# Peptides against a protein of PDB entry 5Z08, part 10

Target 1, 168 residues: chain A of PDB entry 5Z08
Amino acid sequence: RQKDEWAKKTSSLMKQLDWFIGEHLGAMLAAEELGGPVVGELMEIDPDDLSAGFNAHGKLKKATSQPDLDRRQRRIDDIWGPQDEQGQAHKRKRGADEALAASAEMRDLIEQLMNKLVEAGGDNSATYVEIPRESAAARFLVRSKVAMFHPNDARRLRLVDFGRDLDD
Target 2, 222 residues: chain B of PDB entry 5Z08
Amino acid sequence: GLPRLIDAIEEASKIPAKRRQTPIKPTIEKLTTHLYTHGASPDSLLRLADLLTLRNHLDQASLAAITRNLYPSSTVSDEVVLRFIGALGHGQLKPTLALQALFLRWLVMVYHLLENPGVLGQVYGVLFDLLDTAAIRPQLCHLLALVTRRKHVRPFRIQAILTLSRQTGGDPNLTGLLRVFKNYYPEIIVGDATKGRASAFKHPDPQWRQHLDEIQQRRSEA

## One batch from the design tools (peptide; made by RFdiffusion4, then SolubleMPNN)

Design b1_p8_7_s1 (from b1_p8_7, 3 letters changed)
Fold by OpenDDE base, seed 3:
Structure b1_p8_7_s1 (fold): chain B 168 residues (1-168), chain C 222 residues (1-222), chain A 8 residues (1-8)
Amino acid sequence: as target 1 above (168 residues)
Amino acid sequence: as target 2 above (222 residues)
Amino acid sequence: AAELAALL
């Protein structure tokens, strides 16, 4: 009975987490990867905001209607791309694709971290996942105190074991 | 005048709020109004620094209100600076971390009025060792960004910031401070920690700065 | 963060 209730509760939490990653967190992580605000400083990042890009200070570039001055820092592709309705649709699609990619990266990272925690059987040294890069996803988990880096190796990330602190 | 207001607050600060014969709030409001209009002399600043940094019976709202209106009419002495620095960190006798953050913000805003900016360089280690304290880190990084000189940029401090940056998931304030370090040693490989957003360390309160400039100008004309 | 903290 208790194991079944725990399994149901865990399954429900995983579904809620998956939903949260897809609906909210992915766009915020994508914004951080693009040099935008750190996740939690801006609560609602519209995919349209991702398409507008961020300045060197991580502030949304207001779509200033004035074409001339912002031209120099536009990527070559943004300079020569057709400014038509199709170009705006392509920018929106790109922002959505980046949010989806960030969501997928976060899901994969969480899955790897949980799998390693289960496989380690209580050996903290075996709970580390090797990360290829310090992603926005990895940074978010660390800021949230859900994960921690290995003290001597920034390529190794593990979940914080909250269960051990309850048994002591 | 300002000295009499400080005298009244000093005496009231020795007595618990429930045992005071008169409410202190009207006197605090008179003090803050006076400070806003005229600023504080060096002598008044020292007395106010003691009220703000030493344990007394003043409420946190009153202490914060004084700190927010702590306009120097002149220079800021080393003694005043050291009182605020000595109030930083953890401990039962220390001010709250929220008040410490206001002190650090104040030091940033009055940095150009220090009689000896070098005093902060002498206590650089004390400031640097507090970077792990999240509640004061934003203002502390900003102050360190102003204070840092080539002599302070040491390998162990570079490594400490890098380690703390990883542990904090790339705190923008730490990234900003590390960029300041990189200005002195361009060869510092900050790795992926610098790819994140950095704080620009903009002036914390432009209106406060403007009002400070007006107070300072009135003194130069007198 | 608050929602994630509520989920954890």
Scores: peptide ipSAE 0.016, ipTM 0.621, DockQ to the pose 0.072
Fold by OpenDDE base, seed 5:
Structure b1_p8_7_s1 (fold): chain B 168 residues (1-168), chain C 222 residues (1-222), chain A 8 residues (1-8)
Amino acid sequence: as target 1 above (168 residues)
Amino acid sequence: as target 2 above (222 residues)
Amino acid sequence: AAELAALL
């Protein structure tokens, strides 16, 4: 009974988290990856804003400003593509695709972190996930104090075990 | 005048609020109004720095109000700077971290009025070692961005910022400070930890700056 | 961050 209630609560929280990632967090993470504001500094980021890109200060570039070439190599076609309705539609689609990619990366990272925590069976040394890069998702989890890097290896990330602090 | 207001507040600061015969708030309001209108002389500024940094019975709201209105009418002495620097960090006798953040913000806003800007460079290590204190980090990084010279950019400090940046998930203020370091040593590999947004370290309060300039101009004309 | 902290 208590296990079933816990499982239901966990499932509900996971659904809420998945919704939050898809509806809000993905776009914010994508903005951070594109050199936009850090997650939490800008409350709402439209996918259209992602397509416009951000300046070095994390402010939205006006749609007319040439995106700096040095960021994620926007295909030359996306930078110089005709400013027609098709070019705008392609930019919007790209912004949406970046938000979806960021959402997927966040979901995958959370899943890996949770799986490693379960597999470790209480051994904190075995709870680390190897990350290929320091993503916006990884940084967000660390800023939120949900995850921590290994002290000696920034490629290894683990969940903070909150359950142990409650039993003490 | 301002000295008499400071005298009254100094005496009141020695007495717990519950044992005061008269409310101090009206005197604090008179002080802050005077500071807003005329600024603080070097002597008054030192006395106010002691009131702000030393443990006393003044409430946090009063201390914050004084700090927000602490316009220098002249220069800021090394002694005043060192009072505020000495008040930073953790300890039972130190001001709250919220008040320390206001002090650092103040130092940023009056940096151009320091009699000797080099004094902050001499205490650079003390400031740098406080970067782990999250509550003051934004203002501390801004101050360090102003103070940093080539002599301060050392391998151990580069590594410390990189490590702390990873531990904080790429704090934009740390990234901004690392960018300042890179201006002195372009070869600093700002690894993946710095792909994030950097703080621009803009002036914290443009209205405060404008009002300070007005106070400073009145003195130059007198 | 605050919302995630509230969810956790």
Scores: peptide ipSAE 0.017, ipTM 0.642, DockQ to the pose 0.074
Fold by OpenDDE base, seed 4:
Structure b1_p8_7_s1 (fold): chain B 168 residues (1-168), chain C 222 residues (1-222), chain A 8 residues (1-8)
Amino acid sequence: as target 1 above (168 residues)
Amino acid sequence: as target 2 above (222 residues)
Amino acid sequence: AAELAALL
């Protein structure tokens, strides 16, 4: 009975988390990856603001055509280029694709972190997931104090074990 | 005048709210209105700094209202600066972290009016050691961005920011401060953890700046 | 962050 209730509660929480990632967090993470506001700094990101792109200061880029900015900025400018109607449709599609990609990355990262925590059997050294890059997803989990980086290796991320701090 | 309003508030600040014969709120409103209209002289500014930074019986809303209207009519002395710096950090006798954030914001907004901007450089270590305090970090990084000179950019502080940036998941304010450090030492390797967005440290309140400029201008014409 | 903190 208690195990079944725990399993049901866990399943419900996972569904809520999945919903939150898909509906809200994915778009915000995508915005952060694109050089936008850090997740949680701007609560009111209009989806239309996502489509306009962000400057190096994380503010909405007004369409100023300055040519010489770095290749990554060009890619952002190519993603977020001038507001012609065709450009807006392509921008909306790209924005949706980036939000979906960010959602998938967050889901995968959480799954890996949880799996490693279970596999480690209480060995904190074995709870680290190797991340290919410092993503917005990884940074978000660290800012939220849900995860922490290895002190000597920023490519290793683990869940914060909240259960141990309750037994002390 | 302003001195009489401060006298009344100082006396009221010694008495718990429940034991006051008269509500303090109307006197605070008169003070804030006066400050908004005329600003604070150096002497009045020091007295107000004491009211804001020392433990007394004034409510947080009143303290915040005074801080938001703390327009200097003249310069800001080292003594006033040191009162606000001394009020930073954790402790039972210190102001709330929310009020400390307002003090740091104020110091940013009046930085150009300091009699000796070097005073902040002398207390740089005190400010820097508070970077782990999340509640004041945005304003603290902004102030440090103004204050930082080559002499302050030391290897241990570079490493401290890098470590804290990693621990905070790339706080944009820390990234912004590290960019300021990099202006003095271009060879500073901003690790992957700091490649994120940096704060631009824009003026916190353009309307407040404009009003301050109007108060300062009236003094130059008198 | 507040919503995630409420979900966790």
Scores: peptide ipSAE 0.016, ipTM 0.620, DockQ to the pose 0.084
Fold by OpenDDE base, seed 2:
Structure b1_p8_7_s1 (fold): chain B 168 residues (1-168), chain C 222 residues (1-222), chain A 8 residues (1-8)
Amino acid sequence: as target 1 above (168 residues)
Amino acid sequence: as target 2 above (222 residues)
Amino acid sequence: AAELAALL
């Protein structure tokens, strides 16, 4: 009974996580990869700066000012800026593709981290996933205190074991 | 004038809001309007720094409003700077971390008006040791980026930033600060921990800067 | 971050 309730709860949480990744997090991670705002910094920004800088959909309000935004900033403004009507379809598609790619990367990383945790059977040294790059996904998990890098190797990432800290 | 407004607020700050005979909000609004129009003299700036940094009965919204309108009409003294630096960190007598972030932002915006910019270099260690405090880190890194000189770039501080950068998942403000360090020591191995975007440390508020310049210009013409 | 930490 308790195992079945735990399995159902875990399945429900995984579905909610998958939804959150697809609907919200993927686009923000894609923005970070493109040199946009860092996903986790949004929570620490002064509410006044957030309200001034971002619309209700997390899009940067175009401050009307100067044209010399670096090419990457233009790409971010193209993805996250107010959608000016006409040139939108191809830019929307590219932004959507990057958000989908970021969502897939996050899902894959979480899956690998969870699988390694289960396979390790309590050996903390075996819980590390080797990451090919420090992605926005990896950085987000670390900022969220969900994952941590190996102290000596930034290519190795593991889940934070919240279960052990509750039993101590 | 401004001194009388400060007097009224100082007296009100000693009394809990529920025990005040008169609402303080209208006086705060008059103060902020005056500051916006004329700026603060060095003497007024010191008194306001004490009101902002010392524990009193003023509400956080009033303190934030004063800080956002704290335009110097002239230079900023070492004493004023040290009041704000002394207000940083954790403790029951310290201002909230939100206010501390506003103070650091203010110091960034008035850095060019400091009578002695070297004063911040003297307290560099105090500022650097607060980098672990997430709530103030963005503004703190920006201030440190302005203040950092070759003498401050020590091996232990390089290692501290690298360690903290890994622990924070490559905070772009830390990456930006490390880039400043690398300008003094190009041989610093940034490693994989800083592959993220670095903050450019742009001016926090261009409109505030423009308005400050207008206030400063009026003084030069008098 | 807090929501993700609450979900995990």
Scores: peptide ipSAE 0.016, ipTM 0.625, DockQ to the pose 0.064

Design b1_p8_7_s2 (from b1_p8_7, 3 letters changed)
Fold by OpenDDE base, seed 4:
Structure b1_p8_7_s2 (fold): chain B 168 residues (1-168), chain C 222 residues (1-222), chain A 8 residues (1-8)
Amino acid sequence: as target 1 above (168 residues)
Amino acid sequence: as target 2 above (222 residues)
Amino acid sequence: DALLAALL
């Protein structure tokens, strides 16, 4: 009974998290990956705004502004190309694709982190996931205090074990 | 006196510039001259903090001029500090980031006059969470360098500075703040992110400091 | 803040 209620609650929370990732967080993570604002600085990022790119200050680039010499801006310009109507359509599609990719990366990372936590059986050394890169998803989880990097290896990420701190 | 000048500016601040019967600039100039000569009492500082931090119809140049001349004649209360801290960050009702940078610079310059320096330690989280805001980061790092104690140096904040340092390409102000953290925990692995030049967090305006000291001395002799 | 409050 309690296990079943826990499983139902966990399933409900996972569905809500999945919804939140897909509807809100994915676009914000994609914006951060593209050199936009950090997740939470801009509460509403329209996927269409992703297409305009970001300046060196993480603000939406106005269509008329010269590309800032920022390496991130170059990467955005390289990704999104010239601001013609066809370029804007390609930019919008690519912004949607980047939001989907960021959503998928966040989901996968959360799944890996949770699986490792369950598999470790209380061994904190076994709870680390190896991450190929410091993604916006990984950074978000660390900023949110949900995850932490290994003290000596920034390629290893684990969930913060809130349960152990309650038993002490 | 100073209270009457503040009264006039408070009343003018409620009215859009185009609807004012008299230009505010001459009154601002009188205020800034008075502040430069005599400083502001604790009560006057609180009123001026409200004028600077609350949304009103004063122009940015006037607000900046008041802030640059905001010499305390005595101590700075917790309430005044909290007004300036509450004005930080993003929002339609908040002052411009340029003005926020001036407030942070002011807090650095008057830090030794705070009635309770511990108040900044209590709001440390609020200050720390603004480090991503590039426009205020230099002054914010300087203030945090003064405020940081061992209790504030937490693993998540170490990681946040390291991450932000990597993301910014090694901002010297972040490197400087990380060195302050390392003073409390020498074992902090700062990696390649700290190989860069760190800010020394020198006093932002030596002339302003000297003039403040002269104002403070005149009060101790009275 | 609101996002962190929603995740907690």
Scores: peptide ipSAE 0.009, ipTM 0.304, DockQ to the pose 0.057
Fold by OpenDDE base, seed 5:
Structure b1_p8_7_s2 (fold): chain B 168 residues (1-168), chain C 222 residues (1-222), chain A 8 residues (1-8)
Amino acid sequence: as target 1 above (168 residues)
Amino acid sequence: as target 2 above (222 residues)
Amino acid sequence: DALLAALL
């Protein structure tokens, strides 16, 4: 009975988290990856704003014509395409694709972190996930105090075990 | 005048809100209006710094309102600066971290009016050691970005920022500060910590700056 | 921070 209630609550929480990742967090993470605001600094990033890309200051680039030579800027300008309606549609699509990619990366990272925590069976050394890069997702979890990097290896990330602090 | 308003607020600050015979809010509003219109003289600024930094019975909204309207009509003395720096950090006698963030923001906005900008360089270690305090870190990094000189950029501080940057998941304010350090020592290997977004440390409030400039100009013409 | 505080 209690196990079933816990399983239902966990399932409900996971669905809510999945919804939150898909509807809100993914776009914000994508914005951060594109050099936009840090997640939580700017509330309500419109996915359409992701297509606009962000300047080095994390403000929405106004569609001004000057090709700044920075490679990330080119990728944003390549995302920005021609100012025509088709270019705007392609930009919106790319912004949506980046938000989807960020959402998928966040989901996968959470899943890996949770799986490693379960597999470790209380061995804190075994709870680390190896991350290929420091993503916006990884940074978000660390800023959130939900995850922490290995002190000697920034490629290793683990969940903060909140359950242990409740039993002590 | 401003001194009489400060006197009334100082006396009220000694008394718990529930024991005050008169509401202090109207006096705070008069003070903030006066500060907005005329700014604070050096003497008034010191008294206000004591009201803001020392433990008293003023409510947080009143303290924040005073801080947001704390326009210097003149220069800012070392003593005033040191009051605000001394109010930073953790402790039961310290102001709230939210108020400390407003103090740091204020110091950034009035940095060009300091009688001796070097005073902040003398307390650089105190400021630097507070970088782990997340609530004040954005404004603290901005202030440190203004204050940092070659003498402050030391290997242990570089390593401390790098470590804290990893622990915070690449806080853009720390990345911004590390970029300032790299301007003095281009050879600093910042690794992946600088691949992230850096804060640009823009002026926190352009309207506040403009209004400050108007107050300062009126004094120069008098 | 506020968003995380709402999720926790």
Scores: peptide ipSAE 0.014, ipTM 0.447, DockQ to the pose 0.100
Fold by OpenDDE base, seed 3:
Structure b1_p8_7_s2 (fold): chain B 168 residues (1-168), chain C 222 residues (1-222), chain A 8 residues (1-8)
Amino acid sequence: as target 1 above (168 residues)
Amino acid sequence: as target 2 above (222 residues)
Amino acid sequence: DALLAALL
């Protein structure tokens, strides 16, 4: 009975987490990867906002109608193509694709971290996942104090074991 | 005048709030109004620094209100700076971390009025070693961004910021400080730690700056 | 904070 209730609660929490990653967190992580605000500074990032890009201060560039001919704007415009209806559709699609990619990266990272925690059987040295890069997903988990880097190796990430601190 | 208000607050600060014959709040309001209008002289500023940094019976709201209105009418002495620096960090005798953050913010806002900006460079190590303290890190990074010179940018400090940046998941303030370091040593490979958003270290309070400038101008005309 | 509080 208690194990079955725990399994049901865990399954429900995992579904809620998956939903949260897909609906909210993915877009925010994608914004951070694109040089936007850090996750939690901007609560609602529309995928359409991702398409507008971010300035050097991590603020959304308002679509200013005037083509400011500045050389930096040209590089962004060259990367993001013309403002035609087709260009807006491509920008929206690209923003959605970045949010999906960020969601997938977060899901995969959480899965790896959880699997390593289960496999380690209480050995803290075996709980580390090797990360190929310091992603927005990894940074978010560390800022949230859900995960921590290995003190000597920033390529190794583990979940914070909250359960041990309760049994002591 | 300002000295008499400080005298009254100093005496009241020695007594627990429940044992005071008169509420201190009206005197604090008079002090803050006076500071807002005229600023603090160097002598008054030192006395206020002691009041803010030493353990006393003043409430946190009163201390914060004084700090928010701590406009120098002139320069800021090394002694005043050292009082605020000495109040930083962990300890039972130190001010709250919230108040320490206000002190660091104040030092940022009055940095251009320091009699000797080099004094902060001398205590650079003390400031740098507090970067792990999350509650004061934003203001501390901003102050360090102003204070940092080539002599302070050492390999061990670069590595310390890089390590702390990783441990904090790329704190934008640390990333901002690393960019300042990179200005002195462009060859510093900051790796992924600089790919994140960096703080721009903008002036913390433009209205406070404007009001400070008005106080400083009135003194130059007198 | 609020999002973390909703996840915890």
Scores: peptide ipSAE 0.009, ipTM 0.442, DockQ to the pose 0.087
Fold by OpenDDE base, seed 2:
Structure b1_p8_7_s2 (fold): chain B 168 residues (1-168), chain C 222 residues (1-222), chain A 8 residues (1-8)
Amino acid sequence: as target 1 above (168 residues)
Amino acid sequence: as target 2 above (222 residues)
Amino acid sequence: DALLAALL
């Protein structure tokens, strides 16, 4: 009974989290990856704003014509091509694609973190997920105090075990 | 006038709210209105700094309201600055971290009115050592960004920011501060921990700035 | 932050 209620509650929370990632968090994470605002500074990021890019101050770049040489900026500038109607549609599509990619990365990361926590069977050393890069998703989880990096290896991330702090 | 309002608040601050004969809120509102209209003289500013930084029986909302209206009519003395710096950190006698954040924000907004901006450079270590305190970090990084000079950019501080940036998942305020450090030493390897947005350290309140400028201008015309 | 902590 209690296990079944917990399983149902967990399933409901996972669905709500998945919804939140898809509807809100993905766009914000994509914005952060693109050098935009950090997640939580801007509560609502229009995916269309992801298609305008961010200046070094994390404000939407007004369409200034000079191609900054950074490869990611070129991909952004290729996203930010000429403001013709076709260019705007391609920009919107690319902004949506970045939000979807960020959502997928966050979902995958959470899944890996949860799976490792379950598999570890209480061994904290086994709860670490190896991350290929420091993503906006990883940074968000750490800022939120939901995850933590390994003290000696920033490529290893684990969930904060909130349950253990109650048993100590 | 402002001195009499401060006198009344100082006396009320010695007494627990439940033992006050009169509510202090109307006097606080008169004070904040006066500060908004005329600003605080150097003498009044010092007295208000003591009220804000020393433990007393004033409620947090009143202290916050005074801080938000703490317009200097003139310059800000080293003594006033040191009162606010001395109020930072953890401790039972310290103001709340929320108030400390407001004090740091205030120091940022009045930085150009400091009689001696170098005073903050002298206490740089004290400010820097508080970067681990998440509640004040945004304003603290902003203040440090203004205060930092080449002499403050030391290897141990670079490493401390890099470490803290990693531990915080790349706090943009720390990244912003590290960018300031990099302006003095371009060779600083900003590792993966600093991949992300840096804070631009924009003025915290443009309307407050404009109103401050109006108060300052009225003094120059008098 | 608080929302994610409430969801997890």
Scores: peptide ipSAE 0.016, ipTM 0.445, DockQ to the pose 0.075

